# Ledger of designs, part 69: peptides against a protein of PDB entry 4XPM

Target 1, 160 residues: chain A of PDB entry 4XPM
Amino acid sequence: VMLHSKNVKGFLENTLKPYDLHSVDFKTSSLQSSMIITATNGGILSYATSNNDVPKNSINEINSVNNLKMMSLLIKDKWSEDENDTEEQHSNSCYPVEIDSFKTKIYTYEMEDLHTCVAQIPNSDLLLLFIAEGSFPYGLLVIKIERAMRELTDLFGYKL
Target 2, 67 residues: chain B of PDB entry 4XPM
Amino acid sequence: DIKGTIAFDTHGNVIESTGVGSQRIEDIGDLSKVTLDAEGFAQVQGDSLLVHLYKRNDITLAVYTSA

## One batch from the design tools (peptide; made by RFdiffusion4, then SolubleMPNN)

Design b2_p15_2_s1 (from b2_p15_2, 4 letters changed)
Fold by OpenDDE base, seed 2:
Structure b2_p15_2_s1 (fold): chain B 160 residues (1-160), chain C 67 residues (1-67), chain A 15 residues (1-15)
Amino acid sequence: as target 1 above (160 residues)
Amino acid sequence: as target 2 above (67 residues)
Amino acid sequence: MTKEELKALFDSLPF
């Protein structure tokens, strides 16, 4: 199955959905944003945001997008540094995972009051990036992004 | 008589929390050190609450009860 | 609570 751009966008939008377990009175907020970015320069290839109340083409929208670009670049830089740092790869913020014999790492990063999680799509030049509110548990964020990556097999091995 | 829960991973990061568990995230440090039985269970008495532990697949669930 | 109840609660989690 080929994953088209619109399909990727829709996929990312679906990742924004919160968990809501009424049986145990557990509920999360929606992710603030979900993105696929390049591992090379942090460029955004696709993104979804939960805040859609900003008018299109408005200065606020531009600022919002610019903020995402800034965050993606910062996280990409941090990721790049950690990928070249053995100690960081063994820190509590790094989760080695294996998906269909492909190895990758999930990193959690605090960004101001936001909780972020990033992972290289296996054998690709792409990163999957989740940004959530500080109330979103890191452990769940990691599980969420791992499961999301498992659904992106079409992007495995994608090279720019 | 569940008063709350905490689920956490092997990194000590919260996966979910409810009730009094949401106010006791700091307990994870101690709970992660508890020796579990062969089935992955344990009980720990803490202040006025009893904590029931179950771990499977690197996820630990702590359930706080009054008894 | 029993082990069975605890396990059941664990199994109900979305992960």
Scores: peptide ipSAE 0.708, ipTM 0.940, DockQ to the pose 0.805
Fold by OpenDDE base, seed 5:
Structure b2_p15_2_s1 (fold): chain B 160 residues (1-160), chain C 67 residues (1-67), chain A 15 residues (1-15)
Amino acid sequence: as target 1 above (160 residues)
Amino acid sequence: as target 2 above (67 residues)
Amino acid sequence: MTKEELKALFDSLPF
């Protein structure tokens, strides 16, 4: 099944859902945002946000979108730097992973009071980006994004 | 009687925490250094709580109990 | 807590 724009949007919206472990007293917040961006320019191709209380077309919505654009660009830049830095690739903020014989890396970045993680969709010009509150544990965030990427096989090898 | 838990990865990052474990994230540094048995288990006596460790597939679960 | 109980708890985690 091909991933069309609407399907991608819906997928990203689903990634926002928190973990709720009923067997123990553990529950996360929802992700603040989930995005697919270009690895080349940091442009947002698709995004979802849990902040849906802002009226559509309002100045507050514009500001929130602009903030996402800013964050995506900053994260893309940092990712690009790290991909060209051997030391950063071996740092504690980098998780090398393999999905269906494709190698990629998950990076965690602290942005202000937010916890973020980003990963190149295998062999593609696209990045998957999760932004969460500071209370969202990094280890779980990494697991979450890895599992999400495993569901995006249709985007593997996607070139702009 | 479980008082709390911490699960963490090989980078020392938290995956989940509950109960008293949520207040003892700083323990990860020491817990990650504990030698596990052949099955991936260990027990460490803390300040007032016993910590049960189990590691599998690069994930460590620490369970805090009173005994 | 037994090893079996600990493993069971581990298996119940969302990862």
Scores: peptide ipSAE 0.709, ipTM 0.940, DockQ to the pose 0.809
Fold by OpenDDE base, seed 1:
Structure b2_p15_2_s1 (fold): chain B 160 residues (1-160), chain C 67 residues (1-67), chain A 15 residues (1-15)
Amino acid sequence: as target 1 above (160 residues)
Amino acid sequence: as target 2 above (67 residues)
Amino acid sequence: MTKEELKALFDSLPF
């Protein structure tokens, strides 16, 4: 199945779903946001949010989208800095991973009261970004984004 | 007689927690230093509860029991 | 709790 813009949007929407382990008393909240952004400028190519209760084209929607744009830019900047800092790449906030022989890194970032993680889609100019509430465990967030990235093989090697 | 659980990764980050485990996230620091047997198991007395450890594929599961 | 029970619990986790 080839990934087009519509398919990517649907994919990101599916990543919002909470983790629910029925065998034990453990359930997370939904992700606040899931995005694919450019590694160069932090521009949002596609996104999904769990807060869809805001009327379309309303001032509240505009503000929420602007907030996402700001967060994506800030995270992209931090990611870019870390990619140029060997010490940060060996910190507790960096998870080196390999997917089908492609190497990438998952970074976790605290953004105010939110838990975020970001990863470069292997050999691409794209970043996958998850934003969750502070109650969402980082270890699970990392696993979640890794598994999601494994489903984005069509974007591997994507260049702008 | 499970009182709670904590699953955590090699970075000490929580993956999941239940029951009393959710209230003992600070235990991860000590639990991560416990020497496991050849099969990846260990038991540690933690406070008033016994902690059962099992690690596989960089994931550690801690289970808190009364005995 | 036995090792088998602990391993079974681990195996039940979807990660």
Scores: peptide ipSAE 0.708, ipTM 0.940, DockQ to the pose 0.858
Fold by OpenDDE base, seed 3:
Structure b2_p15_2_s1 (fold): chain B 160 residues (1-160), chain C 67 residues (1-67), chain A 15 residues (1-15)
Amino acid sequence: as target 1 above (160 residues)
Amino acid sequence: as target 2 above (67 residues)
Amino acid sequence: MTKEELKALFDSLPF
């Protein structure tokens, strides 16, 4: 089964769903945004947002998309800097992980009042990016993005 | 009997919290340093509450009880 | 609580 553009969009939309534990009284908010962006320029290839209350093709929608573009570019820049900084790779905000013999890193970044998490899709020119409210715990965000990447094997090795 | 819980990773980041655990995120720093037994368990007395610890696969669960 | 109860609670978590 190939993961096409529409399938990617649907996949990202599914990642927005809140975490709800049935055994304990714990439930998160939905992710604000979920994106696949280029590691080179921070360009958005696909995205999903929980803010679907904005009228289509409105100025507010355009502004929302522009805000996502800005955030993706900023996070890509932070990621690029950290990938070239050994000290940052050993910081508490970096999680080295291995998926199917591929090594990658998950980074957590505070973006204004938002909690963000970004990771390079293994051996690819793509980044997976989650944006959540400040109440979303980082530990859970890391687990969430790792598990999401495990479902994106079709994108492993993707080059621009 | 459970008053709350905290689950956290090896970076000290919260995974989940409930009850009084949600108000005791600051405890993670100390709880992460507690020596666990061979099975991954420990108990720590914290003020009026007892904290039960269990760690497996780099995840620590802390459970707060009155006894 | 017992070790068994604590482990059971841990096992009930989806992570």
Scores: peptide ipSAE 0.707, ipTM 0.940, DockQ to the pose 0.896

Design b2_p15_2_s2 (from b2_p15_2, 5 letters changed)
Fold by OpenDDE base, seed 2:
Structure b2_p15_2_s2 (fold): chain B 160 residues (1-160), chain C 67 residues (1-67), chain A 15 residues (1-15)
Amino acid sequence: as target 1 above (160 residues)
Amino acid sequence: as target 2 above (67 residues)
Amino acid sequence: MSKEELEALFNSLPW
C-alpha cells in the first residue's frame, strides 16, 4: 500500500522532533527541515519545517520555501556527484547501510552552518533529506535518518 | 562520579556528548586508536580525568571520570 | 566505574 501524501507529510513532521537521550543529559534541537525530494531534479515532493510561525502566503514563507528548494537542489547535485565518485563513497561522509536486503547510502553534508544528511530511499527515485542546526551531531543524524528510512518501506522501489 | 561522556561512530562523528566530553571532542581522534581488550573495554588516563571506553557494534562510548 | 556500569550505560542508549 502506497503512502498517502498526507501521511508522508505527517511522517516528516514527526521526524522534526528532537532526539532525547534519557540515559545521559543530552537532547538535540528539532530538525529545521525534513524532506522527500526527487533524485533526478531535486524537486520537493513533501517537506516539513520547524519554523511554521510565518503567515501563509507571506513573503517570509515564500522565501523560506525558496531556500528549501535551493538547498534540496544543491544537496541533490552533490549526492549525484558522490554517487559517481568512488573516493567520496569511501569518505567519512558516506555510510553504506542495508535495510531489508536493500543497499543504500547515507551522506552527510555541511551546508554553511547547517548539518545535513541525505539518503536514497532503497531502490527508488526518492531521497530523504534532513537539515539540522550545526549543534546536531552528525553521528546521531545518521542514526536518525536510517531509522526514519526503515519506516518508509512503502516507498521502497518507487519510481517516478 | 561521571564528569562527561562522548559517544562516536567509526567515522569519528559524534553521536552524543555531555559534560566535559562536550569540551573534549578533539579526543575522538586518539580514543579511536586505543586498543581495546577482548570484551571491548579500555581505560585511558588523560590530563586530570580517566576515560573509560567501551565499544560494541562500531559505536564507542567514552566516559570521563575523576578516578 | 566498573565494566558492568559502563556497559549498562551503553545499553541504555537508543540502539
Scores: peptide ipSAE 0.707, ipTM 0.944, DockQ to the pose 0.853
Fold by OpenDDE base, seed 1:
Structure b2_p15_2_s2 (fold): chain B 160 residues (1-160), chain C 67 residues (1-67), chain A 15 residues (1-15)
Amino acid sequence: as target 1 above (160 residues)
Amino acid sequence: as target 2 above (67 residues)
Amino acid sequence: MSKEELEALFNSLPW
């Protein structure tokens, strides 16, 4: 089944769900945000946020959306810099991964008190971006985003 | 008799932590250097607790127990 | 704790 805009939104919403490991006493918080953004400009193509209790068209909603736009742009810029820096690609903040026959990289970035993770959707002009609270461990965040990308095969090779 | 757990990757990043493991994240540095047997197991005495290690596919699980 | 128990716990994690 092909992914359309509404399907992508629903997919991102599902990624917000917390990780609950029943075998051990471990459960995360929900992701703060999940986004697909352009690698070129950091523009948000689709997003989901756990802060849905804010009234629509309120000042708080506007501020939250603006904050997401700012964060996406900042992370895109950092990602772009790292993609042009071989040393950064070999740091502990970079996870080279291969999905099927496609290679990509997962980067972890600390944004103030938040834990973020970003990865280029293989062979595409798109980035998948997760934003979580500082209590969300990076190792699990990396696993989460890798698994999420495996479900976005329809976007592999997407060019703007 | 499990007192806690830590799971971590080869980058030293936490995947999960519970119990006393949540208070011993700093142990990852030392635990990552422990030599495992051919099956991926090891045991390390850490202060008053015994740490059981198992590594597979670049993921290490540490389980803290008493004795 | 046995090796089998440890491995079982590992296998129960989201890999």
Scores: peptide ipSAE 0.705, ipTM 0.944, DockQ to the pose 0.849
Fold by OpenDDE base, seed 3:
Parts: structure tokens; C-alpha cells; sequence
Structure b2_p15_2_s2 (fold): chain B 160 residues (1-160), chain C 67 residues (1-67), chain A 15 residues (1-15)
């Protein structure tokens, strides 16, 4: 199944869903945002946010989008720096993973009071980015983004 | 009688926590160093609670019980 | 808590 822009948006919206464990008394909040951005410029190609109650075309919506753009650029810059830093790649904030023989890395970043994680879609110019509240555990966030990445095989090797 | 749980990865990051486990995230450092048996199990008596450990596929589950 | 119960609880988690 080919992932079109609309399908990608729907996919990202699905990633917002919280974890609700039935075997233990544990439930997370929804992700604040889920994004696919360019690794080159940090430009947003697609995004989903849990705050959909904002009226469309309102100043609040514009501000929200601008905030996402800012965070995207900042995280892209941090990612770029870490990809060129061997020590950062061996820190607890970096998870090397392999998906279908493709190698990539998942990074966790504290952005103000938010928990974020980002990963390069294998062999592509794209990054997948999750933004969550500070109460969202990093270990679970990493698992979440890895599993999401496995569903984006259509984007593997995508070049701008 | 489970009093709480903590699941964590090899980086020491929390995956989930419940009950008393949520108040004992700092235990991860010590729990990660516990020697497990051949099947991936261990028990650690910390204080008034017994901690049951199980590790598989780089994930450790700690369960706190009264006995 | 038995090993079997602990393993069962582990298996019930989402992985």
C-alpha cells in the first residue's frame, strides 16, 4: 500500500493515541505532536497534533504551527550535531536500531518541559519526530517511535 | 499482592511504572546491576518490599510485593 | 509471586 500525503497525515494522527496498558494500572497522555520533517532544513512535510480544538485560520492556530516549526528546526539542528558527534551517539540519549536491514538511530531530547524523540527514516532525507508531555516515559517513547518507523517502509530511501 | 511495577530498558529509561514503583524510579540504577539467573529472574529484598525481576529482550520488569 | 506469574505479567505488556 502506497503512502500518500493524506495517508501519512492519518498515520501521524494514529501515533498520537495514548498507551493504555490493561494488565497494569498505567496509561499515558496523548502525544502533543507527531511530525515528519526534512533532515536538511527541518521543514515540516506532515504533522498531527492533539490540540485540534483550535479554530481553523485563527491566530492561535497560526501560533501553534509556528511553534511546531520552531521546535522542528531546533530538533533538526540537535540531530544534525549529534549525527556528527561520536560521543553523542554513544550516550544514553541515542538508540541504534535496525529495521529490515536498514540502520538508523533514535534520539531523545528534553525540550523545555517536553519529552521528544526523533529518528531518521532509514536511508532517507526525512525525520520522524514525536513530542510528548514530560510525564511520558522516554523508554516507552522510544519503543513507540521504533514501531511507528517500521510502518513507514514506503518512505525508506526517500530523497529530496 | 503487587504493590507496584517498573519496566525499564538498558539505557535506564522508564517504559512504565505503577504503584510504589512510580515512587522508586531511582531504584533502576541498582536493579539494573542485579545478577539474574539463567532464565532471567531474580529477587531482591530491599526494605519491607520484595522486588521480583525478570529480564528478556533488553527489557527489565520489576514487581514490588509485600512478600 | 511465582516465576510463571511474573513472566505472564511481562508478556502482557505491549512488546
Amino acid sequence: as target 1 above (160 residues)
Amino acid sequence: as target 2 above (67 residues)
Amino acid sequence: MSKEELEALFNSLPW
Scores: peptide ipSAE 0.700, ipTM 0.944, DockQ to the pose 0.851
Fold by OpenDDE base, seed 4:
Order: C-alpha cells, then structure tokens, then sequence
Structure b2_p15_2_s2 (fold): chain B 160 residues (1-160), chain C 67 residues (1-67), chain A 15 residues (1-15)
C-alpha cells in the first residue's frame, strides 16, 4: 500500500501520542511536533503538532508554522554538519541503527528548552524529526523515532 | 518496596525514571560502570537505598529499594 | 527484590 500525503499526516499525528507506562508510574507529555522534512533544504513536507488550539488562518497559526520552519532548518543544518563530521558521529548524540538491512543514524539535539531527535529515512532524501518538551527523556525519544521509522518503509529510498 | 526506577541506554540517556530515580539521574554515570553477573544482574548499595540492576540488549533498569 | 521480579519489570517496559 502506497503511503499518500494524507496517510503521512495521519501517521505523524499518531506519533504525537504520549507514552504511558503502567507498570511503572511514568507518563510522558505528547510530542510538540512531528515532521518529515527534506534533507537537502530542511523544507517541511508534512507535519503534525499538539498545539492545535489555534484558529485557522490566524496570526498565531502562521507564527507557529514559521517557527517549525525555522526549527527544521536549524536541525537540518546541524544534521548535515554532523553527517560530515566523524567526531560528531561518535558522540553520545548519535545512534547508529539498522532497519531491515538499511542503516541510518538518529541524532538528538537540544533546541532551547526542547528535546529533539532527527533521523534520515533510510536511503532517502527525507528526515523524520520529533520535537518534545524538555521533560521527555532522550532515550525514550530515540526509541520512539526508531519505531516510527520502521513504519515508514514506503518512504525508504525516496529521492527528491 | 520500590522507591523508584531509572531505565537508561548505553549513551547514558534516560528512557524512564520514577520516584527517587527521577531525583538520581546523576547516578547513571556510576551505575553504567557496575559489573553485572552472567545473567545481567547486579546489586549496589547507594546512600540509604539498595539499587537493583538488570541489563539486556544494551538497556539497563535500575530499581531503588529500601532493602 | 528477586531477579524474577526485576526481569518481569524490565519486560513490562516499552520494548
């Protein structure tokens, strides 16, 4: 089944859901944002945000989108730099992973008071980007994004 | 019996924390260095709490108890 | 806390 834009949006919305671990008294907040962006320019192809209490076409909506665009560009730039820096790839901020024989890397980045993680969708020109509150632990965020990527096999190998 | 927990990965990043574990994130540095037995278990005495460790697949769970 | 209990708790986490 081909993953269309509508399906991608819904998928990203689903990734916003918090973790609730009932075995231990631990629950996260929802992700602030979830995005698929281009690895080349950081352009947003699809996104979801938990802050949906903003009227359509309002100035606040525009500002929110612009903020996401800014963050995506910043994170893309940092990701690009790290992909060209051997030392950064060996830091604690880099998680090499393998999904169905495809290799990729998950990077964690602190953005102001937010916790973010980004990963190149295997063999593609696309990045998956999660933005969470500072209370969202990085280790769990990494697990979350890895699992999400495993569900995006239709985008593996996607080239712009 | 359980006073708190910390789960963390090999990068020292937290996966989850509860109870007193949430107040002892700094323990990860030391806990990550503890030698585990062949089954992946260990116990270490903390301040006033006993820390039970279990590691599998590069994930460590620390459970804090009074005894 | 027994090994069994600890392992059970570990297995209950999201993996």
Amino acid sequence: as target 1 above (160 residues)
Amino acid sequence: as target 2 above (67 residues)
Amino acid sequence: MSKEELEALFNSLPW
Scores: peptide ipSAE 0.702, ipTM 0.944, DockQ to the pose 0.839

Design b2_p15_2_s3 (from b2_p15_2, 5 letters changed)
Fold by OpenDDE base, seed 2:
Structure b2_p15_2_s3 (fold): chain B 160 residues (1-160), chain C 67 residues (1-67), chain A 15 residues (1-15)
Amino acid sequence: as target 1 above (160 residues)
Amino acid sequence: as target 2 above (67 residues)
Amino acid sequence: MSKEELKALFDSLPF
């Protein structure tokens, strides 16, 4: 089944859901944002955010979107730098993973007090980006984004 | 008698924490260095708590109990 | 706690 724009948006919205392990009384916050961006220029192709209380077409909404654009660009730039830096690829902030014989890397980045992680969708020009509060554990964030990527096989090999 | 837990990965990053484990994230540095037995288990005596360790598939679970 | 209990707790984790 091909992923359409609506399907991608809905998928990203689903990734926002918090992790809740009732058996041990562990619960996270929702992700602040989930995005698919271009690896070339950090352009946002699709996004979801937990903050839906902002009125549409308001100045606050514009500022919020602009903030996402800025963060996506900054993270893309950092990702690009790290992809060309062998040392960074071997740091604790880089998780090499393999999905269906495709190799990719998950990077964790601290953005002010936010926890973020980004990964190139295998063999594609696209990045998947999660932004969470500082209370969201990095280890879980990595697991979350890896599992999300495994559900995006339709985007594997996508070239702009 | 579980007082808390910490699950962490091979990079030392937290996956989840509960109870007293949430207040002892700094223990990961030492816990990650503990030698496990052939089955992936270990026990470490803490201050007033006993830490039970189990590692499988690059994930370590630490469980804090009364000594 | 026993090894079995610890393993069971680990197995209960969704990852």
Scores: peptide ipSAE 0.710, ipTM 0.941, DockQ to the pose 0.878
Fold by OpenDDE base, seed 4:
Structure b2_p15_2_s3 (fold): chain B 160 residues (1-160), chain C 67 residues (1-67), chain A 15 residues (1-15)
Amino acid sequence: as target 1 above (160 residues)
Amino acid sequence: as target 2 above (67 residues)
Amino acid sequence: MSKEELKALFDSLPF
């Protein structure tokens, strides 16, 4: 089934849900934000945020969106730099992965006190971006985004 | 018996932690260097706790026990 | 703890 705009939004909203392990005493916070952005300009195509306490069409909402835009742009720039840097691709911040015979990379970046994770959707002009609180462990964040990408096969090969 | 756990990847990044493991994230550096047996297991004495290691598919689980 | 117990605990993790 083709992934429509509303389906993408709903998918991203679902990724916000925290990990809650019942077998062990471990629980994470919700993701702060989940986004699909363009790899070229860092433009946000779709996003979800856990903080929904902002009135719609308010100045605070606009500021919140603008903050996401700025953050996405910064992360895209860092990602772009690393994609052109062999040394950075061999750092602990880079996870090469293969999904259905497509190769991609997952990068972890610390933004202020936030933990972020970004990955190019295979063979596409799109990036998947997770933003979490500093308490969210990077190893789990990487696993989370990898599994999320595996569910976005409809976007594989998407070109702008 | 179990006092805590740490799960971590090959990059040394935490996946999950519980109990005393949450306070011993710095142990990952040393634990990652431990030689495992053919089945992926090892035991290391650390402080007053015994650390049980199991690695599979590039994920290492460390379990802290009193014995 | 035994190897089996350790494996069981590992299998309970979300990966």
Scores: peptide ipSAE 0.710, ipTM 0.941, DockQ to the pose 0.816
Fold by OpenDDE base, seed 3:
Order: C-alpha cells, then sequence, then structure tokens
Structure b2_p15_2_s3 (fold): chain B 160 residues (1-160), chain C 67 residues (1-67), chain A 15 residues (1-15)
C-alpha cells in the first residue's frame, strides 16, 4: 500500500497516542508532536500535534507552527553535527539500529524541558522526529520511534 | 506482593516504571551491573525490598517485592 | 516470586 501525504499525516497522528499498559499501572502522556522533516534543511514535510484546540488559521496556530519549524531546524542541525562526530555516535544518546537490512541511528535529545527523539529514515533524506513531555521515558520513546520507522518502508530510500 | 517495577534498556534509559520503582530510577546504575544466570535471572536484596531481575532481548525488568 | 511469574510479567509487557 502506497503511503501518500494524507496517509502520512494520519500515520503521524496515530504515533501521538499514549502508551497504556494493561498488565501494569503505567500510562504515558500523548506525544506533543510527530514530524517528518528533511535532513538537508530541516524543512517540515508533514507533522501532527496533540494540541488541536487552537483555532484554525489563528495567530496562535501560526506561532505554534513557527515553533515547530524552529525546533525541527535545531534538531536537524544537532543531528547533522552528531552524524559527523564519531564520539557522539558512540554516546549513550545514540542507538544504532538495523531495519530490514538498512542501518540507521536513533538519537535522543533534551530540548529545553522536552524529550525528543530523531532518526534518519533508512537510506533517505528524511528524518522522523518525536517530541514528548519530560515525563515520557527515553527508553520507551526509542522503542516507539523504531517501531514507527518499521511502518514507513515506503519512504526508505527517498531522496530529495 | 509486588511493590513496583522498572523496565530499562542497555543504555540505562527507563522504558516503564510503576509503584516504588518510579521512585527508584537511580537504582538502574547498580542493577545494570548485576550478573544474571544463564536464563537471565537474578535477585538482589536492597534495603527492605527484594529486587527480582529478568533480562531478555536487551530489556531488563526489575520487580520490587517485600520478600 | 518465582522465575515463571517474573517471566510471565515480562511477557505481558508490549515491548
Amino acid sequence: as target 1 above (160 residues)
Amino acid sequence: as target 2 above (67 residues)
Amino acid sequence: MSKEELKALFDSLPF
């Protein structure tokens, strides 16, 4: 099944859902944001946010989108730096993973009071980016983004 | 019987925590160094609680019990 | 708790 732009948006919205474990008393918050951005410029190709109460086309919505643009650019820059830094690739914030014979890396970044996680979609010019509250455990965030990437095979190898 | 749990990965990052485990995240540093048996199990006595460890596929589950 | 109980608890986790 081909993953079109509207399907990508719906996919990202689905990633926002919190974990609610049945067997234990553990539940997370929803992700604040989920995005696909370009690895080259940090441009947002698609995004979803949990804050949907803001009126459409309002100044508050514009400001929130601008904030996402800023965050995506900052995270892209740090990701790019780390991809060119051997020490950072071996730090505790980097998770090398292999998906369907494709190698990629998952990075965790503290952005102000938020927990973020970013990974290059295998063999592509795209990054998948999750932004969560500080209460969202990094270990779970990494698992979440890895499993999400496994569902984005249509984007593997995507070049700008 | 179970007072709490912590699940964590090989980087020492929390995956989930419940009960008293949520208040003992700092234990991960020591728990990650515990030698497990061939089946991936261990028990560690900590203060008044017993910690049961099980590791599989790079995920460690710690369960805190009174005995 | 037993090893079986601990393993069962682990298996109940969705990760």
Scores: peptide ipSAE 0.710, ipTM 0.940, DockQ to the pose 0.893
Fold by OpenDDE base, seed 1:
Structure b2_p15_2_s3 (fold): chain B 160 residues (1-160), chain C 67 residues (1-67), chain A 15 residues (1-15)
Amino acid sequence: as target 1 above (160 residues)
Amino acid sequence: as target 2 above (67 residues)
Amino acid sequence: MSKEELKALFDSLPF
């Protein structure tokens, strides 16, 4: 299925779903947000959030969206710095991965009390960004975003 | 009887935890240094609990039992 | 706990 704007939004919404193993005592929270942003400016191309209880066009919604924009910009800046820093690429916050012979990196970042991870969609000008509560384990977050990227092959090589 | 579990990656980050494992996240540092056998298994006595280790594909599962 | 049981538990992980 080719990814169009509506399809991407739906995809991101699906990534919000928590892990819930009924057979064992393990359950995560939903992701707070899931976004595709530009690697150049941190602009949000598409996003999904678990907090949909805010009335549309309300001041609270505007503040929420603005907060996402701010976080996206900050994470993009940190990602850009790390991509130009060999030492940071060898830290425990960086996971080099290969998907269908395409190489990329997954970075984990603490954002205040939130757990975040970001990865460049292979050979593209796009970043996939997950934001979760502090209780969401980083190791699982990394696995989650890697699997999500494997479903975004239509965006591989996407240039702005 | 299983008292809890911790699964973690090669970076020392938690993947999942249950039971007493959720209270023993600090054990990852030591558990990651344990030498495993050729099949990826080990057992370590930790505190009052026995820790069973199994590693495959860069993921380590630690299972805490009373014996 | 046997190795077989431990492997089975590993295979049940959500990833």
Scores: peptide ipSAE 0.710, ipTM 0.941, DockQ to the pose 0.760; fails the geometry check

